# Ledger of designs, part 201: peptides against a protein of PDB entry 6FRK

Target 1, 411 residues: chain A of PDB entry 6FRK
Amino acid sequence: NEEVLNAMLKEVCTALLEADVNIKLVKQLRENVKSAIDLEEMASGLNKRKMIQHAVFKELVKLVDPGVKAWTPTKGKQNVIMFVGLQGSGKTTTCSKLAYYYQRKGWKTCLICADTFRAGAFDQLKQNATKARIPFYGSYTEMDPVIIASEGVEKFKNENFEIIIVDTSGRHKQEDSLFEEMLQVANAIQPDNIVYVMDASIGQACEAQAKAFKDKVDVASVIVTKLDGHAKGGGALSAVAATKSPIIFIGTGEHIDDFEPFKTQPFISKLLGMGDIEGLIDKVNELKLDDNEALIEKLKHGQFTLRDMYEQFQNIMKMGPFSQILGMIPGFGTDFMSKGNEQESMARLKKLMTIMDSMNDQELDSTDGAKVFSKQPGRIQRVARGSGVSTRDVQELLTQYTKFAQMVKKM

## One batch from the design tools (peptide; made by RFdiffusion4, then SolubleMPNN)

Design b2_p22_1_s3 (from b2_p22_1, 9 letters changed)
Fold by OpenDDE base, seed 2:
Structure b2_p22_1_s3 (fold): chain B 411 residues (1-411), chain A 22 residues (1-22)
Amino acid sequence: as target 1 above (411 residues)
Amino acid sequence: DEEEKELKELLERIEKLKELLE
């Protein structure tokens, strides 16, 4: 029994190390899991694998919880949020994502560029802010980040902004001059929250980097970036352990809306390859797919039209990158993306939708759309001409529709 | 349990749609 337990724990520890979890944390986890497992209950024929998985899950949840309540902005007050982190961490992009998140929630939000070190930092922030319609401040001539940050914060406080985000200079390496500059900015603007931005892809370097920032600046929150389908979130555990600060948000892609509040349970579930069922439920609910009741009812009756297929494609497109959706499904490993570039799949969907945009209501609303086209082949030629595609492309769409409609009838 | 079931059904549909797009 003890040998089997040790073998299973070794496998879990290997998987966590492969997920960029720090070796010290994995050792501590192994000891805590061993102490939490009642060997007497394991003798009674309980599923040893499930018990170990549950114990591992519980201990990982504790590692992500620093025991400190996350800072939250106060509505109707001026909240100054200072961002710190290395260059290339995604800090500047994350400032824009956070600003956009609060703006969409109805907060009066603005951005300040206090990065005087990087040429074009202000232009990049200005471009992102302008696209999102977020007010911004910065200078092309002022070289002191303390002056820019102070003037920008004062300006936006006087204009009664609720969320004032300050982006600071990043460096490629940990330099004392950078930390002194960050401390001077922090002392000048007196931020309500200091957010450390870290790149999940740096793996085992996360702990040392996070600790270096926490030792110099009063980091109160962490944002983890580049948690795309390839980044194993193990570095996030190291950041929490080093900073003793909660993760408040995660960046999940390149888009401005690839940004979500951090949830402990879904994150650990995803880290263990159990899927993110809760995050998928939340994402589906945020899409107001309530209009799916009518679709579910039609599907229960074995009715499926080309219009119903079009609406499903619109819903898939609204759900965002297909990689993110698949990465939320338990048992869909990274290998499923290997056959087709995500851009090609989206281009295929858009092409199919463009073909359907050239169909009439009689064709779209028919319970046997394929039969409508088979009875009058001239419809295929009309749709092909209207959408700028081949007659073969229309026939392929109708074949796909027929296969789907047959699957729906078998459900 | 019902929301999880509906979600599983939706996921199965998305999978079937993906297989059709391949």
Scores: peptide ipSAE 0.000, ipTM 0.234, DockQ to the pose 0.023; fails the geometry check
Fold by OpenDDE base, seed 3:
Structure b2_p22_1_s3 (fold): chain B 411 residues (1-411), chain A 22 residues (1-22)
Amino acid sequence: as target 1 above (411 residues)
Amino acid sequence: DEEEKELKELLERIEKLKELLE
């Protein structure tokens, strides 16, 4: 029994190391799992694998819980949120994502660019803020980040902003001059929350970087970025352990909407390759896809129209990058959709939708859309001309629709 | 095509999730 336990723990430890979990945390987890498993319960014929997986899951949940409550903004107050992190961590992009998140939730939100070190930092922030219609502050002439941060915070406090996000300078490495500048900015603006932004793709370096920031500034929250890439997110455990601060959000892509509140259970399930069913449910709920009771009823009756397929393609496009949605489904590995394939897949969906935009209501609402076109081939030529595509492209769409409709009939 | 299979499995999963939300 002990040999079987040790063999299974070795496999789990290997998988966690391959998921960028810090070697020290993996060793600690191994000892905690060994101490939590009763060998007598393992003798009773219970599924040893499930028991070990449950013990591992429980210990991983403890590793992402710093034992402190996450900071939350207070409605009707002025909440100053200072961002800190290395260059390339996604800090500036994450400032815009967080601002957009709070704006969509009905908070009066603004952005301040106090990054004077990086050329074009203010132009990048201004571009992102303008696209999202978020008020912003910065300077092209002032070189002191303390002055810019102080003036921007004062301005937006006087204008009764509720969420005031301050982006700071990042460097390629931990430097004393960066930390001194961060301390001077923090002392001047007195932020209600300091957010450390960490790139998950740095793997085993996450602990050392997170610790270096926590040792210099009072980090109270962590945001983990680039969880859409090859990084399985094990670095997030290292950040929590080093900062003793909760993860509040995760960045899941390059789009401004590729940003979600951190949830412990979905994250650990994804880390273990179990998929993120809860995160997929949350995304479905955020899209108000529940209002499609009529579609669900039709599907329960094995009815699926070209219009129903069109609506599903719209839903997929609204959920954001296709790779993120697939990576939430158990059995779809993150390895399948390179960023190039995702844009191509979205372009294909958009092309299919453009073909369907040239169809009439009789064609779209038929319970056997492919049969409508097969009975009257002149419809294919009309749709092809209307959408600017070949008759072959329309036939390929109808073939795909037929495969989907056959699947829905088997549900 | 592998993409068609993936899209099919995704749609199946979305529909199962909708049924769980009702």
Scores: peptide ipSAE 0.000, ipTM 0.237, DockQ to the pose 0.103; fails the geometry check
Fold by OpenDDE base, seed 1:
Formats: structure tokens, sequence, C-alpha cells
Structure b2_p22_1_s3 (fold): chain B 411 residues (1-411), chain A 22 residues (1-22)
């Protein structure tokens, strides 16, 4: 029994290390799981795998909880939020995402660009802010980030903004000069919250980086970026452990809406490949996929048209990155769709939809679309010419449709 | 429970669609 436990724990530890969980945390987790598992209870015929998985899940939940309540903005007050992080962490994009999140929640939100080091930082912030209709402040001429931050905060305080987000300079190196600049900005504006933005893709470097920031500035919150379907969430555990600060949000893509409040249970479930059913329900509800009732009814009746397939492809495209959706489904590993495969899959879907855009209503609404085309081969040539594809591409689509329609009829 | 069931059914269909696209 102990050998079996040790073997299973070794597999779990390997998977966690592959998920960029820090080796020290994995060792601690292994010891904690061993201490939490009663070997005598494992003898009672309980599914040993489920028990170990549950013990691992509980210990991971504890590692993500710093035991500190996350800062939340106060309604009707001026809340100054300062962002800190390395260049390339997604800090500037995350400032815009957070501003947009609060704006959508009915907060009077603004952005300040205090990044004077990076050429085009203000233009990037201005572009993002303008696209989201978020008020912004910055300078093309002022080089002191303290002056820009102070003037911007004062301006927006006087205009009764509730959420004032300050983006600071990110540098490639942990230079003492960067930390001094951040400290000067923090001292000048007296932020209510300091948010450290961390890139999850840096893997085992997350702990050392997060610690370096916490040792220099009073980080109170963490945002983890680049948690796309391929990003291994293990760096988040390292950030919490190093900063002793809660993760408040995660960035799940490049779009301004690819930003969500951090939920511990769904995150750990996803990290373990158990899926995120709640996040998937939330995402489906946000998409107002209620129109799927009619489609579900048609499918229950064994009816499936080319239009129904088109609508499904459109729904899939609306759900966003396929990898993210799959990574929310229990049993779909994060590795199922490489970024290359996702873009290729989306391009393939878009190609299939473009072929169907050249079909007529009779072809699209037929319960046997393939038979309509087989009876009149000239339809294939028309659709191929209309969509700019080969007749073979149209035949391949019809073959896929036929396979799907046959599967639906057997359901 | 009904929403979860409908979601599960939708996901199973999405999976089947993906298998057809691979």
Amino acid sequence: as target 1 above (411 residues)
Amino acid sequence: DEEEKELKELLERIEKLKELLE
C-alpha cells in the first residue's frame, strides 16, 4: 500500500512539476498529502486514486490561499491601484482589462500611464483605453513617472473617479533603479492597492521574481497573466507563496474580455485536468447560448442540417479560443490543442463556414444536405466557385456533415 | 442541474464536432 501510494504521489508530483509548480511546493505538498492520507482508510477498498486526488486538491487549495483577504475597492471612494511587474508580463494590457472590468461593473474608471521608460507605452495605453472608452492620462514630454502619476491621480481625484489605475514602467532586468522608481511612485500617489502582474509562462522563475517584487514594494494583490489553455497555472502557486498576497484576477488571453476574477476551486480543478464546469457554465451563460434550446430539440429529434452545423461552428467561434473551452471540460488536458492547432482549427472552421456561406437555403435547411448535393453535382461546383475553394473541399465538408448527421440520428 | 445537463450535452456535441474536424 505504501509503495502504491508513493508511486501515485510520484506521478502527481511529476504532473505538478510539468504544470510549473515550484519544486519546493511540490515537496511540501507531497509530505502534507502523505500525512493527510490514512493508510488504514485506503485499505477499506475506497478508490485510492480518488482519495489521493482529493488530498492533492485540498493541499493545492491551501497553497493558493495566503490567508489574507483580498483588497476590494470601496464604492463612492477614490481607489488608487498601482500596477507593478516586469516588461512582457502583460502589465499594461492587464491595466486596461481591469479598468474595463470595473467600467462594465458601473465604476467610474480611469487609466494613468506612468511608464516613461518604454517607447510607445503611452500610445499603447491610449489605444487600449480609447477602444474601451476609458479615460486616460499620460505625457509625451514628461519623463518623470512620479510627476505623471501624481498629476494624473490628482486630476482624476478632482474629477471624482472611483477607480484610478496607474501603470508603471516594466523593465527586463530586476534593476534596483526600477524598484526605486516604483517606490517613489508609490510614495507619491499612496495607492490603496499595489498589484503585481506575473506571467505564468516563466515557470520555475515565478517564485524568485515574485519574491524580488515583494521584498522591494508592498505587493498586496497578484494578477497572473497568459493563463491561456497552454499556460501551466503552477506559477500562480509560487506567486502566492512568495508574495503572501492573494491572486485577484487572471488573464486568459489577448482580448480585453479575457480577464476574470480568480476562483480557487475552478483554478485548481483546471490545474489538475479535472475541468472547470462552473467557469464553462458562466461562459456559456455570458454568451446567451439560450438559443441552443432549439438546436438541442432538433438534435433530440435526430434532425441535423448544414445550417445547424453552421450555427454550431458560429457558437464555437463565439465561445472564444477552443483550447480554453476544452481546458474547461473534464478529461480534456491543456495539451489537447497546441496554439498552432487552435489557430489551424479556427482557420479550418472559418473555411468550412465560408463554404456554407455560398450555399442556398434549400441546401442549408435540408435534413439530408449531402443527398441534395449528390443528386445535383452542379451545386458542388457552384458552391466551390462561390467560396473560392476546390470541389474536393466542398465534398470533404459534405462528408463531415454526413458523419455528424449519422451520429446525431443514432443519439 | 438542467443547465449543467444541457451544458454537458452541448460540450459532448462540441467534442464530436472537433473529432470530425481533426
Scores: peptide ipSAE 0.000, ipTM 0.239, DockQ to the pose 0.024; fails the geometry check
Fold by OpenDDE base, seed 5:
Structure b2_p22_1_s3 (fold): chain B 411 residues (1-411), chain A 22 residues (1-22)
Amino acid sequence: as target 1 above (411 residues)
Amino acid sequence: DEEEKELKELLERIEKLKELLE
């Protein structure tokens, strides 16, 4: 019995190491699991594999719980949130995602670019903020991040903003000068929360990086990025252990909506390859996909219009990255993530929707939309002009629609 | 079980749609 337990624990430890879980945490987990498993209960005919999996799951849940309550913004107050992290961690993108998240929840949110080190940092933030209709502050001429952060925070406090997010300089190397600059900014603006942004793809280096930030600045929250990639997210456990700070959000892709509140149970289930069925159900329920009864009924009748396709594209865009939704289902995770840039797929869908926005109700609601356009070629030219695309792009959309409509008729 | 089944069916339909868009 002990030999079987040790063999199974070795397999679990190997899988956790392959998931970028820190070797020290894996060793500690193995000891904790071995101590938590009653060998007498394993003799009673219980599925030894399920018991070990459950014990491993419980110990991983403890590793992501720092025992500290996550900071939450106070409604009707000015909440200053400072972002810190290495260059390439996704920090600037994550600032925009968090701002957009709070804006969608009805908070008066703004962004400040205090990154003076990276050329084009302010342009990138401005571009993201403008797309999301988020107010922003920064400078093209001021080189002192303390001045920019202080002026921006003062401005937005005076304008009664509730969420004030400050993006700071990320450097490629752990330089003492970076930490000094972060401390100067933090001292000047007196943030209510300091968020460390970590790239999950760094793997075993996550502990050392997270510790280096926590030792220099009062990190109170962690956001983990790039969990849509090949990284299984085991580095997140290392960040929590090193910072003693909760993970508050996960960045799950390149889109502004590829951002979700951290849930412990789903994350651990995914890390173990069990899937996140509960998180998938929650996400589907949040999407109110129940309104698709009418669509399901139309599909059952073999009817599919350009409007039905448009509504499907809207639903796809609302669901966010398909790779993530599929990666939440047990057994779908590995092979589906390998095919195609999800951002390119979303850009393609948005382009197709923009073409359909230039169509009229007769074109959209026709059971044979492609035939309507084939009978009157002037419609293709009108739609192409209205959407700012080529006639070829409209013909490609109609070709795709025809393939869909044929497939729906065969369903 | 029924909600999970409906969700799975919806996802399978969306996958078929994605394959047709490629």
Scores: peptide ipSAE 0.000, ipTM 0.221, DockQ to the pose 0.023

Design b2_p22_1_s4 (from b2_p22_1, 11 letters changed)
Fold by OpenDDE base, seed 5:
Structure b2_p22_1_s4 (fold): chain B 411 residues (1-411), chain A 22 residues (1-22)
Amino acid sequence: as target 1 above (411 residues)
Amino acid sequence: DEELKELEELLKRIELLKKLLE
């Protein structure tokens, strides 16, 4: 029995190391699990594998809980949130994601670019903020981040903003000058929360980086980025251990909506390859997929119109990043959706929907939409002109529709 | 369990859609 336990613990430890969990945490977890397992209960015929998995799960949940309550903004107050992190961590993108998250919840949100070190930092923030309709502040001429941060915070306080997010300079290396600049900015603006942004893909380096930030600045919250990738997020455990600060959000892709509140149970389930059944159920309920019964019924009957395809594209757009949803289903590996194709796929879907918005009801509701267009080529030209696309783009859509309608008839 | 099966079926169909749009 002890040999079987040690063999299974070795397998779990290997899987956790492959998930970028820090070797010290894996060793400690192995000892804690070994002490928590009653060998007598394992002798009674209980599924030894299930017991070990449950013990591992409980210990991982404890590693993600720093025992500190997450900071939350106060409604009707001015909440200043300062972002800190290395260059390439996704910090600037994450500022925009957090601002957009609060804006969607009815908070008056704004963004300040105090990154004077990176050329084009302000242009990137401005582009993201403008797309999300978030007010922003920054300078093309001021080089002192303290001045920019102070002026921006004062401006937005006077305008009664509730969420004031300050992006700071990130550097490629841990430099003392970066930490001094962060301290000067923090002292000038007196933030209510300091958020450390970390890249999950740096693996075993997460502990050392997170510790270096916590030792210099009063990090109160962690955001983990790039959890859409091959990184299983084991580095997040190292960040919590080093900062003693809760993970508040995770970034799960490049889109502004690829951002969600951190949930401990789903995260650990995903880390162990168990999937996120709870998050999947929550997502199903949010999507009101019950409204798709009529569509499922049509598909069962082998009927598929251009309108049915349009409704499918709307559902796709409402569901958000498919990589996230698939990554929540047990047994769907993260490799199923190639990373680069999702935004491009969404842009393609939006283009296809714009073409279909220029179609009439006879074209959309025809059981043979491609034949309607083939019989009257003038329809293709009308739709192309109406949607601002080439006749070739409309023909490509009709070709895709025809392929799909043929597959639905075979299903 | 039924809602999960319906979602899995919907997701499979959406993946099929994506593969057809490639």
Scores: peptide ipSAE 0.007, ipTM 0.338, DockQ to the pose 0.023
Fold by OpenDDE base, seed 3:
Structure b2_p22_1_s4 (fold): chain B 411 residues (1-411), chain A 22 residues (1-22)
Amino acid sequence: as target 1 above (411 residues)
Amino acid sequence: DEELKELEELLKRIELLKKLLE
């Protein structure tokens, strides 16, 4: 029994190391799991594998819980949130995602660019903020981040903003001059929360980086980025252990909506390759896909129209990057769609939708849409002219629709 | 043909998702 336990623990430890979990944490987890498993209970014929998996899951849940309640903004107050992190961590993008998240929740939100080190930092923040219709502050001429941060915070406090997000300078490595600048900014603006932004793709370096930030500034929250990539997120455990601060959000892609509140159980399930069924359910519910009962009934009856296809394309586009959705389904690895193929697939879906926008209700609502076009070829030419595409592009859409309609009839 | 396979797989997955939500 002890040999079987040690063999299974070795397999789990290997999988956790392959998931970028820090070697020290993996060793500690192994000892904790070994101490938590009663060998006598394992002798009673219980599924030893399930017991070990449950014990591992329970210990991983403890590793992501720092025992500290996450900071939350207070309604009707001015909440100053300072962002810190290395260059390339996704810090500036994450500031915009967090601002957009709070804006969508009905908070009066703004952004301040206090990054004077990176050329074009203010232009990037301004571009993101303008696209999201978020008020922003920064300077093209002021080089002192303390002055910019102080003036921006004062301005937005006077305008009764509830969420004031301050983006700071990032560097490629830990430098004393970066930490001094962060301390000076923090002392000047007195933030209610300091958020450390960490790139999950840095793997085993997560602990050392997170610790270096926590040793210099009072990090109270962690945001983990790039969890859409090959990184399984094991570095997030290292960040929590090093900072003793909770993960509050995760960045799951490049889109402004690719941002979600951190949930412990879904995250650990994904880390173990069990999928994120709960996050998938939440994401589907956020899309109001429940209104598709009528579509499910049509599909069960082998009915599929061009309008039904259009509505499915709208749903896919609302779900964001499809690779993320697939990565939430057990047994569908993230490797199936490279980021490049997703953007191309989304651009193609938009093109197909633009062609369908030039169709009439008779064409869209026909149970045999392809036959409507085949009987009257002048319809193809009308739709092609209306959408600015070739007659070939319309025929390709109709061919795709016909293949789908045939598949639905076989279901 | 590859693009159609991706789209077929997408629909199968949407239907699987719908069945998991029922």
Scores: peptide ipSAE 0.006, ipTM 0.311, DockQ to the pose 0.126; fails the geometry check
Fold by OpenDDE base, seed 2:
Structure b2_p22_1_s4 (fold): chain B 411 residues (1-411), chain A 22 residues (1-22)
Amino acid sequence: as target 1 above (411 residues)
Amino acid sequence: DEELKELEELLKRIELLKKLLE
């Protein structure tokens, strides 16, 4: 029994180390899990495997919880958020993602570029901000980040902005001059929150890096970037442990929408390969898939139209990256859609939708759309001309629809 | 139970989509 427990704990520890969890945290987790199981085995004849999994899950949740309440912006107030982090951490991109997140929620949001060290930092921020229609401030001539940050914060405070995000200079290395500059900026603007941005891909370096920032500046929040399906989430645990600060958001890709509030339970479930059931449910709810009661009823009756297929494609496109959705489902490996295959799949979906946009209501609402087209081949030619595709492309769509409709009839 | 049904429906939709994209 003890040998089986030790073997299972060894497998879990190996998996956590392979997920870039810091070796000290893995050792501590192993000790805590052993202590927890020894206490629970005295109480119940439970399946040892489930008990170990539950104990591991519970201890991982504790490692992600710093015991500090996350800072949240106050509505109707001026909230200054300062970003800090190394160059290449995704800091500048994350500033834009956070600004866009709050803007979409109806917050009056702006961006300040106080990165005077990197050539083109202001142009990059300006491009991202302009694309997202976010107000921005910066200088091409001022070299003091303290002046830029102070002037920008004052400007946007006077204009009654609610969310004022300040991007600072990143360095390639931990340099005392960088930390002094960050401290001078922080002292000048008096931020309500200091956000440390960390790249999850740096693995075992996460602890040392996060600690170096926390020892020099009052980091209050962490954002972990590059948590795409291949990113080992274990660095996030190291960041929380080192900073004693909560993870508030995660970056899950390169798109401006590839940004979500951090949730502890879903993250740990995903880290353990249990899937992200809560995040999947939240995405389902955000999609208002409840408006699909009519579709569920149609599917239950084996009825499926081209319009129903079109609406499904719209729902998928609203879900965002299909790889992220699949990566939330237990047993669907993140490798199922490479980024290349996803863009191709989205382009294919858009092409199919464009073909359907050239169909009429009789064609779209027919329970046997393929038969409507087979009876009147001139419809295929009309749709092909209207959508700028070949008659073969329309026939391929109808073939796919027919396969789908046959599957729905078998459900 | 409702959340589980929504999840099952989403899974079915994803499986259907996989087959459409194949």
Scores: peptide ipSAE 0.017, ipTM 0.436, DockQ to the pose 0.023; fails the geometry check
Fold by OpenDDE base, seed 1:
Structure b2_p22_1_s4 (fold): chain B 411 residues (1-411), chain A 22 residues (1-22)
Amino acid sequence: as target 1 above (411 residues)
Amino acid sequence: DEELKELEELLKRIELLKKLLE
C-alpha cells in the first residue's frame, strides 16, 4: 500500500512539476498529502486514486490561499490601484483589462500611464483605453513618473473617479533603480492597493521574481497573466507563497475581455485537468446561447444544414478561444491550450465561414448541402471564386459537413 | 439540471466540431 501510494504521489508530483509548480511546494505538498492520507482508510477498498486526488486538491487549495483577505475597492471613494511588474509580464494590458472590468461593473474608472522608460508606453495605453472608452492620463514630455502619477491621481480624484489605475515602468531585469522609482511613485500617490503582475509562462522563475518584488514593495495583490499559453498556472502557487498575497484576477488571453476574477476551486480543478465546469457554465450563460434550443431540436431530428454548421462556428468564435473552452472541459488535455493550435483552429474556422459566406440560402438551408453541390458542380466553382479559395477547399468543407451530418443522423 | 444538460449537449457539439477540425 505504501509503495502504491508513493508511486501515485510520484506521478502527481511529476504532473505538478510539468504544470510549473515550484519544486519546494511540490515537496511540501507531497509530505502534507502523505500526512493527510490514513493508510488504514485506504485498506477499506475506497478508490485510492480518488482519495489521493482529493488530498492533492485540498493541499493545492491551501497553497493558493495566503490566509489574507483580498483588497476590494470601496464604492463612492477614490481607490488608487498601482501596478508593478517586469516588462513583458502583460502589466500594461492588464491595467486596461482591470479598468474595463470595473467600468463594465458600473465604476467610474480611469488609467494613468506613469511609464516614462518605454517608448510608446503612453501610446499603447491610449490605444487600449480609447478602444474601451476609458479616460486616461499621461505625458509625452514629462519624464518623471512621480510627477505624472501625482498629477494624474490628483486630476482624477478631483473629477470624482472611483477606480484610478496607475501603470508604472517595467524593466527586463530586477534593477534597483526600478524598485526605487516604484517606491517614489507609491510614496507620492499613496495607493490603496499595489498589484503585482506576473507572467505564468516563466515557470520555475515565478518564486524568485515574486519574492524580489515583495521584498522591495508592499505587494498586496497578484494578477497572473498568459494563462492562455503553455503555462498551466503552477507559477501562480509560487507567487502566492512568495508574496503572501492573494491572486485577485487572471489573464486568459490577449483580448480585453480575457480577464476574470480568480476563483480557487476552478483554477485548481483546471490545473489538475478536472476541467472548469462552473466557468464554462458562466461563459455559456454570458453568451446568451438561448438560440441553442432550436439547434438542439434540429439535431434531435437528425437535421443539420450548412447554416447550422455556420451558426455553430459563430458561437464557438463568440465563446472566445476554442482552446480555452476545451480546456474548461474535463478530459480535454492541456495540448489544446497551445496558442499555435488555437490560432490555427480559429483561422481554419474563419476560412470555413468565409467559404460559407459565398454560399446562397438554397445551399446553406439544404438538409443535404453536399448533394446540392454534387448535382450542380458549377456551384463549387462559384463558391470557390466568391471566397477566393480553391475548388478543393470547398470540396473539403463539403466532405467535413457530410461527415458531421452523418454523425448527427446517427445520434 | 437543465442548464447542465444543455451544457453537456453543447460540449458534445464542441467535441464533434473538434473532430471535424482535426
Scores: peptide ipSAE 0.015, ipTM 0.414, DockQ to the pose 0.066

